# Ledger of designs, part 43: peptides against a protein of PDB entry 8OXM

Target 1, 371 residues: chain A of PDB entry 8OXM
Amino acid sequence: FKAEFRLAGGVNLPKIIDCVGSDGKERRQLVKGRDDLRQDAVMQQVFQMCNTLLQRNTETRKRKLTICTYKVVPLSQRSGVLEWCTGTVPIGEFLVNNEDGAHKRYRPNDFSAFQCQKKMMEVQKKSFEEKYEVFMDVCQNFQPVFRYFCMEKFLDPAIWFEKRLAYTRSVATSSIVGYILGLGDRHVQNILINEQSAELVHIDLGVAFEQGKILPTPETVPFRLTRDIVDGMGITGVEGVFRRCCEKTMEVMRNSQETLLTIVEVLLYDPLFDWTMNPLKALYLQQRPEDETELHPTLNADDQECKRNLSDIDQSFNKVAERVLMRLQEKLKGVEEGTVLSVGGQVNLLIQQAIDPKNLSRLFPGWKAWV

## One batch from the design tools (peptide; made by RFdiffusion4, then SolubleMPNN)

Design b1_p10_8_s1 (from b1_p10_8, 6 letters changed)
Fold by OpenDDE base, seed 2:
Structure b1_p10_8_s1 (fold): chain B 371 residues (1-371), chain A 10 residues (1-10)
Amino acid sequence: as target 1 above (371 residues)
Amino acid sequence: SSVLEELLAS
């Protein structure tokens, strides 16, 4: 390792280190302290499996439908090394950075990101009607700009068009696979975009198997398909390429039901894979100071070994695991709200749920549903 | 190990 490190942004101040491999090559690594990377490592293996399924199918292979993966080496329950995703930026940093964010650059007369956030925080404990009204006011005064990402990075029109298609395919693939796995906490800092490929990299995979629905403020959308995410697709929005890529991804997932159920079953019963939501994790996810700059002292969660009192906790855990498997089986059969849907019908329902302003207005303010 | 442990402890 080199003696020097750089701080990456964010609450946990992850350290960027350069290491020299046994091959003499320098590699950038992100060292996370006080974070359980085992969940990320397991979910990366599931994404690699999903990629294998997508590559076996001729239609998804021709469309280059993949989830971007990164290397994770967990070192302990609270530490590990990530492959530094060189040439990626958080979509939140590009869109809503206070100094040079795309919203400020392209829409200087709109509400600031801070004004939008403040307005949504003020109504956080209010009725769903009041949240919806304020969310609609915020949305009217904070117009999408993510189309400019590809326009800034790709000056050649043919390259620009290809990269916009790569982005749209990446959003579609990650949205459907993320929905099948019940991936939550899809805020704008947990989604990176590759500045060369225009593909998305999903990070911080700790909220899975619909555990976002049991947060103090439940998650109300199947995946992130907010106005900026849609704006990055260009003038067709969710229609055409995005919808077709979602349908083809969903078709492969549904046709791989046995493989997906078997793998998820093994993971749910792995004693090393803590996928369950706990009150401290829920508190940490929804009481994070919204300003990335405030070093809140990480509560030393003392190693209270929650000695799983064997009998009653195991029965409750098994019932939750069984419910997760049943819900996964329903998704893979196209069962939504007690109705069996076609692939096209299921994808349509999920798109409508993800773009519904009523669902978006109910999300935790830190999710930034207006972005 | 030591450099990683120092980096994780700091």
Scores: peptide ipSAE 0.007, ipTM 0.455, DockQ to the pose 0.038
Fold by OpenDDE base, seed 4:
Structure b1_p10_8_s1 (fold): chain B 371 residues (1-371), chain A 10 residues (1-10)
Amino acid sequence: as target 1 above (371 residues)
Amino acid sequence: SSVLEELLAS
């Protein structure tokens, strides 16, 4: 290890370290403290399995449909080493960085990212109608700019076209795989874009199996397909390449039902894999800036030896696991709202749900659904 | 090990 480290920013202050391997090659690693990387590690394994299924199918293989993965080495329940995604940037950093974000650079007369967040926070406790109206005002005065990512990074027109296509395929694959696994909406800092490949890397996989629906502000979208995510696809938006790649990914997932159910069943009942949403995790994911003052992290999670009868916990857990498996089976059968849909019908419903301003306006404002 | 532990503890 080199003696120097860099901070990656964020609440947990992850440290970027350079390591020399036994092969003499330098490798950058991210060291996370105070974070359980077991869920990330498990989800990376599931993504590798999904990638194997996608590579076996000729139509998805020809399209190079993959979900990007990174190496995770859990060191403890609260620490681990990640492969640093070298040459990636959070989409949120590119879009809404305070100093040089793309919105500020390309749309200097639009609302600031702070003004948008403030407006949406002011209506957070209000009606769905009022949230929708303010969200529409924010969207009108905060226009998408993510098209400029590929334009800035790829000056050659042929390269630019191929990279925009790679981006669109990456969004499609991650959206459908993410829906099947119930990853829900993703915070803009938890989606990295590779500056060389234009592919997305999803990090911090702490919400899976639709556990985002039981958050204090429940998720209302199947995956992140916000206006900037769509703008990065170019003028076709969700039509053409994106839709076809979603359909081909969904086809592979549905045709792999037994395999996916078996894998998820094993994971849901693994005593080492805590996928359930707990109140502390829910608070952390949807913490309000006003609530930062008093929650010193000194709540030792160890001291809640509340002797809840082990039997009642196990029965409640099993019922949640069974419900997750039933919902996964429904998704893989194309059952949406009690109706069996074709692959095209199911993908269309999911796209419409993900882009619906009414659904987006109801999301937690901290996740910036207007970006 | 030790450098990683120090980096995780700090």
Scores: peptide ipSAE 0.008, ipTM 0.461, DockQ to the pose 0.038
Fold by OpenDDE base, seed 1:
Structure b1_p10_8_s1 (fold): chain B 371 residues (1-371), chain A 10 residues (1-10)
Amino acid sequence: as target 1 above (371 residues)
Amino acid sequence: SSVLEELLAS
């Protein structure tokens, strides 16, 4: 390892280090402390399995449908090393960076990202109607700009068109795989875009199996399909390539039901894999600026041995695991709201749910559903 | 490695 490191920012201050391998090659690594990387590692393995299924199917292979993965090496329950995604940028950094964000550059007369966040935080405790009205006002005064990512990076028209297709395919694959695994909405800093491939990389996979629905502000979308995410697809939006790639991905997932259920069952009952939402994790994911004063850094997650009888913990865990498996089986059968849907019907419902301004307006303001 | 342990401890 080199003696020098860079900070990636954030509460846990992850460190970017350069290491020299036994092959003499330099490699960048992200070192996370005070963070459980086991869930990220497990989810990367599940993504690799999904990629294997997608490569076996002729229709998904022809479309080059894949979910991007990165290497994770957990070292302890609170530490690990990740492959640094070189040549990637967080979509949030490209879109809403305070100095040179694309919204500020292309839409200088729109609301600032800070003004949008402030307006949505002011209505956080208000009615769904008031949240919807303010969200619509924010959306009118904060117009999407993510189309400019491909225009800035790919000056050749043929390359530009190919990269927009690669982006659209990546969003489709990650959206459907993410829905099946219950990843839900993804914070804009936890979605990286590759500056060369235009493909997405999802990082920080700490919410899975629909655990986002049990947060203090519950998740209301099956995946992130916000206005900027759609704008990056260009003039066709969710229609055409995106929809067809979602349908073909969903078809492969549904046809692989037994394999996916078996894998997820093994993972859910692995005593080393804690996927359940706990109150501290929920607070961390939905922190308000007002809550920073009460988070004494000394909340060792270890000291809340709530001596719930081992039997009551195990019974509660087993019931949650069974419910997750049942819901996964429903998704893979196309059961939505008690109705069996075709692949096209299910994908259509999911797209409509993900783009609905009523659902987006109800999300936690920290997740920036207007971006 | 000692550097990795120091980076995780800091």
Scores: peptide ipSAE 0.006, ipTM 0.446, DockQ to the pose 0.037
Fold by OpenDDE base, seed 3:
Structure b1_p10_8_s1 (fold): chain B 371 residues (1-371), chain A 10 residues (1-10)
Amino acid sequence: as target 1 above (371 residues)
Amino acid sequence: SSVLEELLAS
């Protein structure tokens, strides 16, 4: 290991370390403290299995449909080492950085990212109608710019076109697999983009199996398909390449139903894999910046073991696990709202749900649904 | 081990 470390930024101040392997190659590693990396490690294994299924199918293999994975080595319940995604940037840093963000550079007369967030926070406790009206005003005055990512990074037109195609395929694959697994908390800091490949890397995989729907502000979209995510696909948007890649990914997932159910069943009943949403995690994920000032660290983690009878916890857990498996089986059969859909019908419904401004306006303001 | 433990303790 080198004696120097760098801060990666963010609330938990993860440390970037450089190490020299036995092969003489330098590798960057991220050391996280105070985070449970076991959830990320398990979800990376599930993504590797999904990638194996996608590589076995001729149509998904020809399209190079994969989810980008990273290595996670959990060291404890609150610490671990992950492979640092060298040459990646959070999409939020590129889009909405206060100094040099793409929205400020390309749309200097639009609302600032701060003004958009403030407007949506002001209506957070209001009706769905008031949230929708303010969200539409924000969207009108904050126009997409993510098309400029590929234009800035790839000056050669042939390379630019290939990278835009790689991006669109990465969004499609991660959206469908993320939907099947019920992956939540897809805010703009939890999605990285690779500056060389234009592929997405999903990080912080702690909200899975639709546990985002039981947050104080429930998640209302199956995946992130916001206006900037769509703008990065170019002029075709969600049509053509994106839709076809979603359909081909969904075909492979549905045809692999037995394998996916067996894997998820083993994971749901693994006592080392805490996938359930708890009130403290929910508070952390949806905490207001204003509430940071009053949380004095004097919450002793007194092990108030809520000695809820071990029997009542176990019965409640088993019922939640069974419900997750039933919903996963429905998704893999194409059952949506009690109706069996074709692959094309199911993918169409998911796209419509993800782009619906009524669903987007209901999300927690920290998710930044206008970006 | 020790370098990682020091990095996690700091």
Scores: peptide ipSAE 0.006, ipTM 0.461, DockQ to the pose 0.035

Design b1_p10_8_s2 (from b1_p10_8, 7 letters changed)
Fold by OpenDDE base, seed 3:
Structure b1_p10_8_s2 (fold): chain B 371 residues (1-371), chain A 10 residues (1-10)
Amino acid sequence: as target 1 above (371 residues)
Amino acid sequence: SDVLKELLSS
């Protein structure tokens, strides 16, 4: 280990440490000191299994469809070591950094990221109609710029084209795999982009199995397919490469139904894998900037053990686990809203749900649905 | 200890 560490930024101030391997190679590691990395570790194993299924299929293997994974070593419920994704940046840091963000550089006359967030926070408690109107005003005055990521990083036109395809394939694979697993909390800081490969790395996998739908502000989209995410695909948008890669990923997932159900069943009943949403986690994920001032640490951990009888907790847990498995089975059969869809029909419905400004306007303002 | 050695050996 080198004696020096760097801060990666973010609320938990994770420490980047440089390690020299026995092979003499330098490897960066991220040390988290407040997060439960067990959920990330389990979800990385599920992603590795999905990658194995995608590599077995000739059509997905030819397209190099993979979800990016990272090594996770949980040390405790509150500490662990991550393989630091060297040469990655949060998409939010590239797009909406206060000083050098791509929106400010390319669209200096648009609303600032702060103005957009303020406008959406002002309507947070209002009707869906008022949220939609303000979201449309924000979107009109905050135009997408993520196409410039590949243009800045890849100056050779042939390399630029290949990297834009790699990005589009990565978005498609992670969107469909994330939908099947019910992955939530896909805000702009939880999605990294690799500056060399243009592939996405999804981090903070603590909202899975559609637990984002039971947040105080429920998630209304199957995955992140916001205007900047689409702009990074270039002029074809969600059509052509993205749609075809989603369909081929969904085909492999549906054809692997028994394997995926068996894996998820084992994980849902693993006593070491706490995937359920709790009130403290929900408060942490949807904290208001105004609430940071009044959280005096006088949460006396009075263990009001809600002595929910162990029997009532176990029965409630089992009913939630059964509901998650039933919904996973429906997704893998192509059952949406009580109707059986083809792979193309299901993928089309998911794309329409993810890009619908009515669904996007209902999200928590911290998710930044206008980015 | 050994998991850290395997991470350092890979």
Scores: peptide ipSAE 0.005, ipTM 0.420, DockQ to the pose 0.023
Fold by OpenDDE base, seed 2:
Structure b1_p10_8_s2 (fold): chain B 371 residues (1-371), chain A 10 residues (1-10)
Amino acid sequence: as target 1 above (371 residues)
Amino acid sequence: SDVLKELLSS
């Protein structure tokens, strides 16, 4: 390790360290303090398994459908080392950075990111109707700009086209696999984009198995398919490449039902894998000051060993685990709202749910559903 | 390593 470190920014002040490997190569690593990286490590293994399934299928292999993975080494319950993906940027940083974000650069007369956020915070405790009206006003005055990411990074038209396809495929693959696994907390800082490949890297995998639905403000979308996410696909939007890649990914997932259920069952009953939502985690996720700059001292959650009172907690846990497995089995059978759907029907429903402004307007303001 | 302990303690 080098003696010097850099701060990556953000609430948890992750430290970027340079490590010299036994091979003499320098490797950047992100050291997170006070975060349990075990959940990220487990979900990365699940993504690697999904990638193996996608590579075995000829149709998904030809389309190069993959979820970008990163190395996670958990060191303790509250610390670990992440592979620092050099050449990735949070989509939020590109889109809504206060000084030089793409919205400010390309749409200087639109509402600022701060104005949009403030308007949605003001209605956070209001009716769904009032939230919808304000969300529609925000959306009218905050037009998507994510198309400019590929245009800025890839000047050659042929490269630009290929990178836009790579992006669209990455969104499709991660959206469907994320839905199957019930991945939540897909805010704009938890999704990185690779500046060379245009592929997405999903980070902070601490909300899985639909645990986002039991948050104080429940998650109402199956994945992030907001206006900027769609704008990055170009003129076809969700139609054509995105839809076909979703369908082919869903087909592989549904045809791999037994494998996916077996993997998830092992994980749900792993005593080292805490996937359940707790009240403190829920508060932390939805009381985060929306201003990324405020160093709120992370409350030392004392290690109250919640001595799980063995009998009643085990029965409640087992019932939750069984319900997660049942819901996963339903998704893999194409059962949505009590109806069995075809792959195309299921993908269509999920796309409609993800783009519905009524669902988007109900999300926690910190999710930034207008971006 | 001591660097990693120091990084995790701070």
Scores: peptide ipSAE 0.005, ipTM 0.430, DockQ to the pose 0.036
Fold by OpenDDE base, seed 4:
Structure b1_p10_8_s2 (fold): chain B 371 residues (1-371), chain A 10 residues (1-10)
Amino acid sequence: as target 1 above (371 residues)
Amino acid sequence: SDVLKELLSS
């Protein structure tokens, strides 16, 4: 290890360290403290399995449909080492960095990211109608700019086209697999984009199996397909390449139903894999900036020996696991809202749900659905 | 090892 470290920013102050391997190669590693990397590690394994299924199918293999994975080494329940995604940037940092974000650079007369957040926070406790109206005002005055990522990074037109295609395929693959696994919407800081490949890397996989639906502000979208995410695809948006890649990914997932159910069943009943949403995790994920002052997480996890009878906890857990498996089976059968859909029908419904401004306006303002 | 422990404890 080198003696110097860098801070990666964020609440948990993860540390970037440079390590020399036994092969003499330098490798960057992210050291996370106070974070349970077990869920990330498990989800990376599931993504590797999905990638194996996608590589076996000729149509998805030809399209190079894959989810980007990273190495996770859990060291304890609250610490681990990640492979640092060198040459990646959070999409949120590129788009809405306070000093030099793409929105500020390309749209200097639009609302600031802070003004957008403030407006949406002011209506957070209001009706769905009032949220929708303010969201539409925000969207009108905060126009998408993510097209400029590929334009800035890839000056050669042929390279630019191939990278925009790689981005679109990456979004499609991660959206459909993310839907199947119930990852829901993703915070803009938890989606990295690779500056060389234009592929997405999803990090901090703390919400899975539709547990985002039981948050204080429930998720209303199957995956993140916000205006900037769509703008990065270029003029065709969700049509053409994106839709076809979603359909081909969904086809592979549905044709792999038995394998996916078996894998998820094993994971849901693994006593080492806590995928359930707890109130503290829910508070952390949807914490209000005003509430940051009082809750020092002096959560000594030790003292809540609430002697809830082990039997009642186990029965409640089993019923949640069974519901997750039933919903996964429905998704893999194409059952949406009690109706069996074709692959094209199911993908169309999911795209429409993900881009619906009524659904987006209902999301937690901290996740910035206008970005 | 010790650098990692120190980095995780700080």
Scores: peptide ipSAE 0.006, ipTM 0.427, DockQ to the pose 0.037
Fold by OpenDDE base, seed 1:
Structure b1_p10_8_s2 (fold): chain B 371 residues (1-371), chain A 10 residues (1-10)
Amino acid sequence: as target 1 above (371 residues)
Amino acid sequence: SDVLKELLSS
């Protein structure tokens, strides 16, 4: 290890360290303290399994459909080492960086990212109608710019076109795999884009199995498909390549139902894998700037010995695990809202749900559904 | 390594 480190920012102050391997190669690593990396490690293993299924199918292999993975080494319940995704940037950093973000550069007369967030925070406790109206005003005055990512990075037109296709395929694969695993909406800082491949890397996988639906502000979308995410696909948006890649990914997932159910069942009943949402985690994920003053860092998750009888905890856990497995089975059968859909019908419903401004307007404002 | 332990303890 080098003696120097860099801060990656955020509340937990993750440290970027440079390490020389036994092979003499320098490698960057992210050291995360005070966070449970077991969920990230488990989800990376599930993504590797999904990638194996996608590589076995001729149609998905031909389309190069993969979900990007990174190495996670959990060291304790609260610490681990991540492979640092070199040559990646958070999409939120590219889009809404305060100094030189793409919205500020390409749309200098639009609302600032701060003005958008303020407007949506002001209506957070208001009706769904008021949220929708303010969200539409924000969207009108904050136009998408993510098309410029590929235009800035890839000056050759043929390379630009191929990279835009790689991006679109990556969004499609991660959206469908993410839906099956119940990752839900993803904060813009938790989606990295590779500056060379234009592929997405999803990080901080602390919400899985639809646990985002039990947050104080529940998620209302199956995956993140916001206006900037769509703008990065170019003129066709969600139509053509994206839709077809979603359908082909969903076909492979549905045809692998038994394998996916068996894997998820083993994970849900693993006593070392806590995937359940707890109140402290829920508060952390949906913190308000005003709430940062009251959350003393001394809320050790250890001091809530919930002296609930072990039997009542186990019975409640088992019922949640069973419900997650049942919902996973429904998704893999194409059961949506009590109706059995074809792959095309299911993918269409999910796309419509993900792009619906009414659903987007109801999301937690901290997750920036207008970006 | 001791550096990694120190970085995780800090």
Scores: peptide ipSAE 0.005, ipTM 0.414, DockQ to the pose 0.036

